# Ledger of designs, part 197: peptides against a protein of PDB entry 5JXT

Target 1, 319 residues: chain A of PDB entry 5JXT
Amino acid sequence: SLLPKKEINVYIGMSEMQVKWYQKILEKDIDAVNGAGGKRESKTRLLNIVMQLRKCCNHPYLFEGAEPGPPYTTDEHLIYNAGKMVVLDKLLKRIQKQGSRVLIFSQMSRLLDILEDYCVFRGYKYCRIDGSTAHEDRIAAIDEYNKPGSDKFIFLLTTRAGGLGINLTTADIVILYDSDWNPQADLQAMDRAHRIGQTKQVVVYRFVTDNAIEEKVLERAAQKLRLDQLVIQQGRAQVAAKAAANKDELLSMIQHGAEKVFQTKGAFGTMAEKGSQLDDDDIDAILQAGETRTKELNARYEKLGIDDLQKFTSESAYE

## One batch from the design tools (peptide; made by RFdiffusion4, then SolubleMPNN)

Design b2_p24_3_s1 (from b2_p24_3, 13 letters changed)
Fold by OpenDDE base, seed 2:
Structure b2_p24_3_s1 (fold): chain B 319 residues (1-319), chain A 24 residues (1-24)
Amino acid sequence: as target 1 above (319 residues)
Amino acid sequence: MEKPKLLYPKLPESFLKKLDEVLE
């Protein structure tokens, strides 16, 4: 029988470079961040800020000129300049040692480019599919990954491309490098590994930048998922989950953690004088804390009724 | 339980200077 999937949120701090870029993004549009634009502030402007903040949470090299160069050479800086890459690097080493295979999902094809460079740099054999991948090449990549005795360790996918009914049950680990605004897209991605034909326990690691925009993206996705579940259970078809954030919700999401980011000198967390290497104990502590916070998050939303979820205005970013 | 503090390496000063040049 298929075992239930284990899903854990992995809460990750920003690197010093990410904090600096996150500050710069907020400062560039500080009037919008402070809500000074009032009714004149466009929803489009706020969505653009959210998009830049999400890029920063993924990797600072998603911005032009951020990569050290020329020459543009892949080196350890590709890892240590992004908190998610530091955790990914350690986690992949553990996953490989246990004889698991991994799907890595992102919303951003340009992040997959960075992950390809990383895979080459670490000597990880991989497959890739995104929204631009031709149908034939997609079939070939899936077949190569699923081949008995395949030496392909990693499959890199955009979440949308992963949604297209493909079978990847030869992987048992799923990493959501970022989250979709629609929790159903992430569920569909997980279901590439967690379906009929899976023989292992599927584990899903959802990377979430702590005290940043991504925490609010996750909360909103969890609210929506709970609302969708309650609507199905109660037969209340009229509760259209507000599919798109309003201006006030977007503003609150942008403001979340902004003060802490402005006050932070360097990376989030303790700057260990200890060199670039989270040890295995640090990773275990991160995973354990993530499992606890995931249970707490789920328990928070499980107690909420439809009326509570509809009234859930984003708590002020300052509470 | 104390939130596990993610430990980041100190970035080289040369890299920080270059980053500041890109951020200006």
Scores: peptide ipSAE 0.013, ipTM 0.387, DockQ to the pose 0.041
Fold by OpenDDE base, seed 4:
Structure b2_p24_3_s1 (fold): chain B 319 residues (1-319), chain A 24 residues (1-24)
Amino acid sequence: as target 1 above (319 residues)
Amino acid sequence: MEKPKLLYPKLPESFLKKLDEVLE
C-alpha cells in the first residue's frame, strides 16, 4: 500500500547577502512598500516587488551583477550566499547517504541553472526538465532517471513542467525549493513521487525563507488549499476562491518581516552564528522546528470554517 | 573572503537528534 506522504516546511533564514539584497529591493520601492501610492499604486508594481523578493529568497545570483566576478566561477560562494543552498547542500548529503533519490522543484528556470552549476560543482549526477524542454527530451530525461540502477541522484524540475502526469516513483524525496501561488501545482509536483509504484515513504521538504515574503506566500497557499477542500466537501462550488491577491493582500505580504529585515545587520536569526558551518545537528534542528511549525500552521487552518478562511487576516507587521 | 553568515534561528540540539532518528 502507498504510505501517506510526510510534508515538512523547512524554515530557512537569509544569508547576509540575501538580507542586503532584500533591503535594497524594499528601499528601491519604499513608497510602494509603505503604501504611500494609495489607490493609485498599481497592482503590477506590487507584483513586481513580490517577484523580486521571491528571487532574493531563492538566490541572490538571480540578480544581474550579484554573482562575484569576472571571472564567473562556481565555488563555495554559490552555496553560502543563499540560505536555501546551505540547507540543500547538507540535506542532499544526508539523502544520498540514506540511498534515497530526490526531485527538486522550483518555479524559476534560472534557479535550475544555479542548481545545475551546484550539481556539477558537488559531482551530483542529475536530470533536468523545464518549460522549454522539448517533449522528446522530457521523455528521455524521465527514462534516464527511472531506469533500473540509474546513477542519476537528482531530478531538477520546474513545478509546472513536473505537473505533466509523469511518473517519478523512483524518487522518495521531494524538495520544493520554492512554492507556487497555486497550492495545487505543488501537490501535483509531489504526486510525481507519491503515486502507485512508490515503495518508500515519500518525504516532502518545502523550503520557506523565514521572516520574509515566502512565509506569507505559504500561508496564503495553505489558506486557499483548505478553502478549496471545504468547498468541495460542502458542495459549495460557487465560492470561487479569489484566485488573485488584491493590492492590500500584496502590500501586507511585502511588509511582512520588512522591519526586522531593515533592523538586521549581517545575517538573520540564530544561523547568523554558524553561517555555512551548519552541522548535521543544525539540520536536524531545522527540520524539527519545521515539523513543529508545519503542524501549527496546519492546525491553524483546520480549525477555520469557510467564512473565516475567506477573511484574509492581514496581521500587518504593524500590529 | 569571509563566508557570509546565514540568518537562521538556532535550532535546539534536542530537535536535531530526533530528526536523525527519523531519517534513519
Scores: peptide ipSAE 0.000, ipTM 0.284, DockQ to the pose 0.114; fails the geometry check
Fold by OpenDDE base, seed 3:
Structure b2_p24_3_s1 (fold): chain B 319 residues (1-319), chain A 24 residues (1-24)
Amino acid sequence: as target 1 above (319 residues)
Amino acid sequence: MEKPKLLYPKLPESFLKKLDEVLE
């Protein structure tokens, strides 16, 4: 029988470089961040800020000219300049020692380019599929990964490209490096490993940048998922959760953690204390804290009815 | 029009300039 999947949100502090870039993104549009534009503020402007903040949470090298050089060589700086990479680097070593194989999903094909450079730098054998990958090349990559005795440890996928009905049950670990606005896209990605033919316990690690916009992206996704479940159960098909965030929702998401980001000198949390020198105990502490916060998040939304879930309770970061 | 009070301290101008060159 298929074992139930385990899902753990992994809350990760920003590196010093990420904090500096996050501060700069907020400062560049400070009038919009302060809500000074009111009803006249462009939704497009807010969406652009959200996009830049999400890029920063993933990796600062997603910005042109952010990579240190010359020389422009892959080195340890690729890892320590992004909190998610520091945790990923340690987690992958543990996963490999356990004899597990891993799917890594992202919304951003350019982040997969960084992950390819990382895989080469660490000597990890990998496969890749994104939205631009030809159908024949997708089949070849899947077959190469799934073959008996495959030496491919990692499969890199864009979340939506991985959602296309493929079977990857030869992997037992799923890392969501970032989250889709639609929680169903992430579920479809997990279901590539968690399906008939899986023989191992599937574990899903969802990376979430702590004290940043990604916490609000996660909360919104959890809210939508619970609403979709309740609507199906109650036969109220017409209550499609408005997929698109409004201006006030976007503004609240941008403001979340902004004050603490501006007050921070250096990195956040464990990244400030240890930086790239995380050990196995530090990872266990991060995973345990993440498991606790995941249970608390789920418990908050399980108690809410349809009418409560339709109200985006943007607790202002300033209330 | 009252200039909206900057709620947050500005980063050093030298640092801001360097980051503008990378974000533009």
Scores: peptide ipSAE 0.018, ipTM 0.493, DockQ to the pose 0.028; fails the geometry check
Fold by OpenDDE base, seed 1:
Structure b2_p24_3_s1 (fold): chain B 319 residues (1-319), chain A 24 residues (1-24)
Amino acid sequence: as target 1 above (319 residues)
Amino acid sequence: MEKPKLLYPKLPESFLKKLDEVLE
């Protein structure tokens, strides 16, 4: 029988470099961040800020001229300059020792490029599929990964490519390196490993940058997922319409954690305490804290009705 | 209630220009 998947949000602090870049992004558009544009501020401008902040949460090298060089060399800086990479590096080592195989999903093909460089640097054998991968090449990559005795440890996928009905039940670990605005896209990605033919407990790790825009992306996705579930259960098809964030919602998301980021000197949260020197006990503590916060988040939304879930409570980052 | 305007320190213009070059 297929075991229920275990989902854990992994809350990760920003590196010092990420904090500096996050500050820079906010300061470039400080008038928009402060809501000084009011009704005149473009929704497109706010969406662009959100996109840049999400890039920063993933990896600072997603920005032109952020990578140290020339010479451009893959080194430990690729890992320690991004909180998610520090946790990923430790987690992959554990996963490999357990004899597990892993799917890594991102929305950003440019992040998969960084993850390829990382895989080469660590000597991990991998497959890759993104939105540009030809149909024949997708089949070949899937077959290579799924073959008996495959030496491919990692499969790198864009969330969009993972949404295409493929079977990857030869993996038992799923890492969502980032989150979709649409929680159904992430579920469809997880369902590539969590299908008939899976013989292991599927574990899903969702990386979430702590005290940043990604917490609000996660909350919005969880709220939408619960709303979609309740709409299906209650037969109320009409409720689905408010899918797109409004300007005030986007502004509230951008403002979340911004004050703490501006006050921070150096790295943030777990990255400030341990940085690149995370040990196995630190990873266990991060995973346990993440499991607790995941249960609390789910319990919060399980108690909410449709009317409450339709109100995006912009709990101000100031409460 | 008007959300309090966060008065963040303005970055130096030289830094903003370099950021524009990186974000364009």
Scores: peptide ipSAE 0.022, ipTM 0.524, DockQ to the pose 0.028

Design b2_p24_3_s2 (from b2_p24_3, 13 letters changed)
Fold by OpenDDE base, seed 2:
Order: sequence, then C-alpha cells, then structure tokens
Structure b2_p24_3_s2 (fold): chain B 319 residues (1-319), chain A 24 residues (1-24)
Amino acid sequence: as target 1 above (319 residues)
Amino acid sequence: MERPKLLYPELPESFLKKLDEVLE
C-alpha cells in the first residue's frame, strides 16, 4: 500500500546578500510599497515587485550583475549567498547518505541553471526537465533517471513541466525550492513521486523564506487549498477562490517583513548566527521547527469556514 | 523553542562593494 506523504515547510532565513538585494528592491519602488500610489498604482507594478522579491528569496544571482565575476566561476559563494542553498547543500548530503533520490522543483528555469552549476560543483549526477525541454529529450531524461541502478541522484524540474503526468516513483524525496501560487501545481509535482509504484515513504520539503514575501505566498496557497477542499465537500460551486490576488492583497504581501528587512544589518533570523557551518543537529532543529510550524499553519486554516477563508485578513504586517 | 540560527559567513568587503555598485 502507498504510505501517506509527509510534508514539512522548511523555514529559512535570508543571507546577508539576499537581505541587501531585498532592501534595494523595496527601496526602488518604495512609493508603491508604502501604498502612496493609491488608486493609480497598477496591479502589474505590484506583481513585478512580488516577482523580484521571489527571485531574491530563491537566489540573488537571478539578478544581472549580482554574481561575482568575470571570470564567472562556481565556488562556495553560490551556496552561502542564498539561504535555501545552504539548507539544500546540507539536506542533499543527508538524503544521499540515506540512499534516497530526490526531485527538486522550482517555478524558475533560471534557478535550475544555478542548481545545475551547483550539482556540477558538488559532483551530483542529475537530470533536468523544464518548459523548453523537447519531448524526446524529456522521455530520455525520465528513462535515464528511472532505469534500474541509475546513478542519477537529483532530478531538476520546473513545477509546470513536472505536472505533465510523469512517473518518478524511483525518487522518495521531493524538494519544493519555491511554491506555486496555485497549491494544486505543487500537489501535482509531489504526485510524481507519491504515486502507484512508490515503495518508500515520500517526504516533501517545502522551502519558505521566513519573514518575507514567500511566507505570504504560502499562506495564500494554504487558504486556497482549504477553500477548494471545503467547496468540494460542501458542493458550493460558487465560491471559486479568486485565483488572482487583488492589489491590496499584493501590497500586504509586499509589506510583510519589509520593516524587519530594513532594520536588519547582515543576514536574517536563523542565517545570522551559524552561517554555512550548519551541522546535522542544526538541520534537525530546522526540520523540527518546520514540522511544528507546518502543523500550526494547517490547524489555523482547518478551523476556518468558507466565509473566513474568503476574507483576506490583513493581519497587519506589524503584528 | 528558539528558532535554529543559520548565520551566513560574512561576505568579503570586496564582494559587498561590488554588490553596492551593481545596485546603485
């Protein structure tokens, strides 16, 4: 019988470089961030800010000129300049020692380019599929990964490309490096490993930048997922959660953690004390804290009715 | 429970200067 998947959110601080870039993104559009644009502020401008903040949460080298160079050389700076990479680096070492195989999903193909450079630098054998991968090359990559005795440890996928009915049950670990606005896309990604033919316990690690835009992306996705479940259960077809955030929701998401980011000198939260020197106990503590916060998040939304889930409670970005 | 603290190594000053030059 297929074991139920375990899903945990892994809450990760920003590196010093990420904090600086996050500050600069907010400063560049400070009038929009402060809501000074009023009715004239375009939804498109706010969406652009959200997309830049999400890039920053993933990796600062997603911005032109951020990478040290020329020469552009892969080194330890690729890891320590992004909180998610520091945690990923330690987690992958543990996963490999356990004899597990891992799917890594992202919304951003350019992040997969960084993850390829990382895989080469660490000597991890990998496969890749994104939205530009030809059909034949996609089949070849899947077959190479799934073959008996495959030496491919990692499969790098864009979440959308992974959604296309692929069977990857030869992996038992799923890392969501970032989250989709649509929680169903992430579920479909998990279902590539958590499917008929899986023989191991599937574990899903969802990376979430703490005190940043990604926490609000996660909350919104959790609200939507709960609403979708309640609508199905209650037969209330009319309560299609508005798939797209409104301007006020986007503004609230941008403002979340912004004050703390502006006040922070150096790395943020957890990333301010131990750096790249995470030991196995630090990873266990991060995973345990993540499991607790995941249970708390789920319990928060399980208690809410349809009417409560439709109210975007702007809990103030300051509480 | 105290959130586990993940300090990043201090970025070299040379790198920080270059970052400021790109952001400006």
Scores: peptide ipSAE 0.017, ipTM 0.419, DockQ to the pose 0.045; fails the geometry check
Fold by OpenDDE base, seed 5:
Structure b2_p24_3_s2 (fold): chain B 319 residues (1-319), chain A 24 residues (1-24)
Amino acid sequence: as target 1 above (319 residues)
Amino acid sequence: MERPKLLYPELPESFLKKLDEVLE
């Protein structure tokens, strides 16, 4: 029988560069971040701040002029300037040593470009599929990855492109480098490895930037998923329509961790303590802490009814 | 290893300007 997938949220601190860029994004829009724009602030503006903050959480080189150069070089700076890359780099070494194969999903095709450069730099064999990949090239990439004795260790996918019903059960590890606003898209991505024909325990690592907007993206996705489940169970079909964050929800998400980001000099959390010098014990501690917080998050939403899940818990920007 | 600059679009100047106009 197919083993249940194990899902672990991996909470990752920002690098010093990410903190600086996150601060700059917030400072540029400080009036919006403070809610001073009142009724004049467009939902579109807040959505764009959210998109920039999410880019920062993924990699600072997603911004023009952030990458050192010219000349533009692939080196260790590609890793140490993003907390997620530091953790990814250590985690991939473990995954490879254990004889596993990995799917890496992102919402951002441009992050896959960074991950390609990283794969080349580390000498990892990979396949790639995104939204622009031709149908024939998708088939070829899938077949190349799935073939017996494939030397392809990593499959890089955009979450939506990976959603197309493909079978990647030759991988047993899934990394969600970022999260979709729609939790069903992430589930569909996981189900590429967690499907009939899988012989290993599928483990899903969801990377989440700690004390940043991505925690609120994750919480909202978890809330929505639970709501969708309860609506199906209770036959209350009409409730599903509030999928889009309102203005106040977006503002609360932007404000989450903002004060701590402004007060922080240097990197966050584990990145502040060890930076790129994370050892195997540090990764184990991060994974264990992530497993605990994942259980707590799930337990929080399992206790909520439909009426509670419809209320945006305005957890104050200060908690 | 030298590589091409990843052309990550800046926040479109139009967006930055709209952002600045709404911040003003």
Scores: peptide ipSAE 0.017, ipTM 0.395, DockQ to the pose 0.089; fails the geometry check
Fold by OpenDDE base, seed 4:
Structure b2_p24_3_s2 (fold): chain B 319 residues (1-319), chain A 24 residues (1-24)
Amino acid sequence: as target 1 above (319 residues)
Amino acid sequence: MERPKLLYPELPESFLKKLDEVLE
């Protein structure tokens, strides 16, 4: 029988480099961040800020001129300059030692390019599929990964490309390196490993940059998912949650954690304490804290009815 | 290992200059 999947949000601090870049993104558009543009502020401008902040949360090398060079050389700096990479690097060592295999999903094909460089640098054998991968090459990559006795440890996928009904039940670990705005896309990604034919406990690690834009992306996705579930259960198909964030919601998301980011000198959270020197005990502490916060987040939304979830989307526009 | 420069949208030079001032 298929075991229920275990989902854990892994809350990760930013590296010093990420904090510096996050500050600069906010400073560049400070008038928009402060809401000074009022009704004239374009939704497009706010969406651009959100996109830049999400890039920063993933990896600072997603910005031109951020990577040390030329020459551009893959080295330990690829890891220590991104909080998610530091946690990923330790987590992958544990996963490999346990004899597990892992799917890594991202929204950003350019992050998969960084993850390829990382895989080569660490000597991890991998497969890749993104939105540009030809259909035949996708089949070949899936077959190579699923092959009995495959030495491919990692499968790198864009979340949407992984959505194509593929079976990857030869992996038991799923890492969502970032989150989709649509929680159904992330569920569809998890369901590549959590499907008929899976023999292991599927564990999903969702990486979330703590006290940043990604925490609000996660909260919004959780609200939407709960609302969608309740609408299905109650047969109220017409209460389609407004699919797109409004301007005030985007502004609130951008402002979340901004003050603390401006006040912080150096790295955030666990990254401030140990940086790249995280040990196995630190990873266990991060995972345990993440499991607790995940339970708290779920419990917050499970208690809310449809009417409460609809009100909450309106009240978060006035705070 | 040397890697290709990631193609990024051109950041304004003013942003890059401010970046260098804070990374230094």
Scores: peptide ipSAE 0.011, ipTM 0.388, DockQ to the pose 0.088
Fold by OpenDDE base, seed 1:
Structure b2_p24_3_s2 (fold): chain B 319 residues (1-319), chain A 24 residues (1-24)
Amino acid sequence: as target 1 above (319 residues)
Amino acid sequence: MERPKLLYPELPESFLKKLDEVLE
């Protein structure tokens, strides 16, 4: 029988470089961040800020001119300049030692480019599929990954490309490097490993930058998922979950943690305590804390009714 | 309710200029 998947949110601090870039993004549009634009502020401008903040949470090198160089060299800086990469690097070593294989999903194909450079740098054998991958090349990559005795450890996928009904049950670990606005897209990605033919316990690690925009993306996704579940259970087809965030919701998400980010000198959260020198005990502590917070998050939304879930209750940076 | 204005510390202008060059 297929074991239930274990899902753990992994809450990760920002590197010093990420904090600096996050501050820059907020300050460039400080009037919009402060809500000074009011009704005049375009939804497009707020969406652009959210997109830049999400890039920052993933990796600073997603910004032009952020990577040290020329010459551009792949080195330890690729890892220590992003909190998620520091945790990923430790986690992948553990996953490999236990004889597991891993799917890594992202919304950003440019992040997969960084992850390819990382895989080459660490000597990890990988496959890749994104939105631009031809159908035949997708089949070939899947077959190469799934073949008996495959030496491919990692499969890099965009969440959208991973949603296409493919079977990757030869992997037992799923890393969501970032979250989709639509929780169903992430579920569909997880279900590539968590499917008929899986023989192992599937574990899903969702990376979440703590006290930043991604925490609010996650909360919104969890709210929507619970609402979708309740709508299905109650047969209330007419409860259209507000598919798109409104301006006030976007503004609240942008403001979340912004004050603390501006007050922070150096690295943030878990990255402030030990930086790039996380050991195995630190990873265990992060995973345990993440498991606790994941249970708390789920329990918060499980108690809410449809009417409550239709209200975006933003714990803003002002609460 | 109008959200209070966050008084963020101003970043150096040199830093903002470099950001504009990167985000354009």
Scores: peptide ipSAE 0.013, ipTM 0.457, DockQ to the pose 0.029

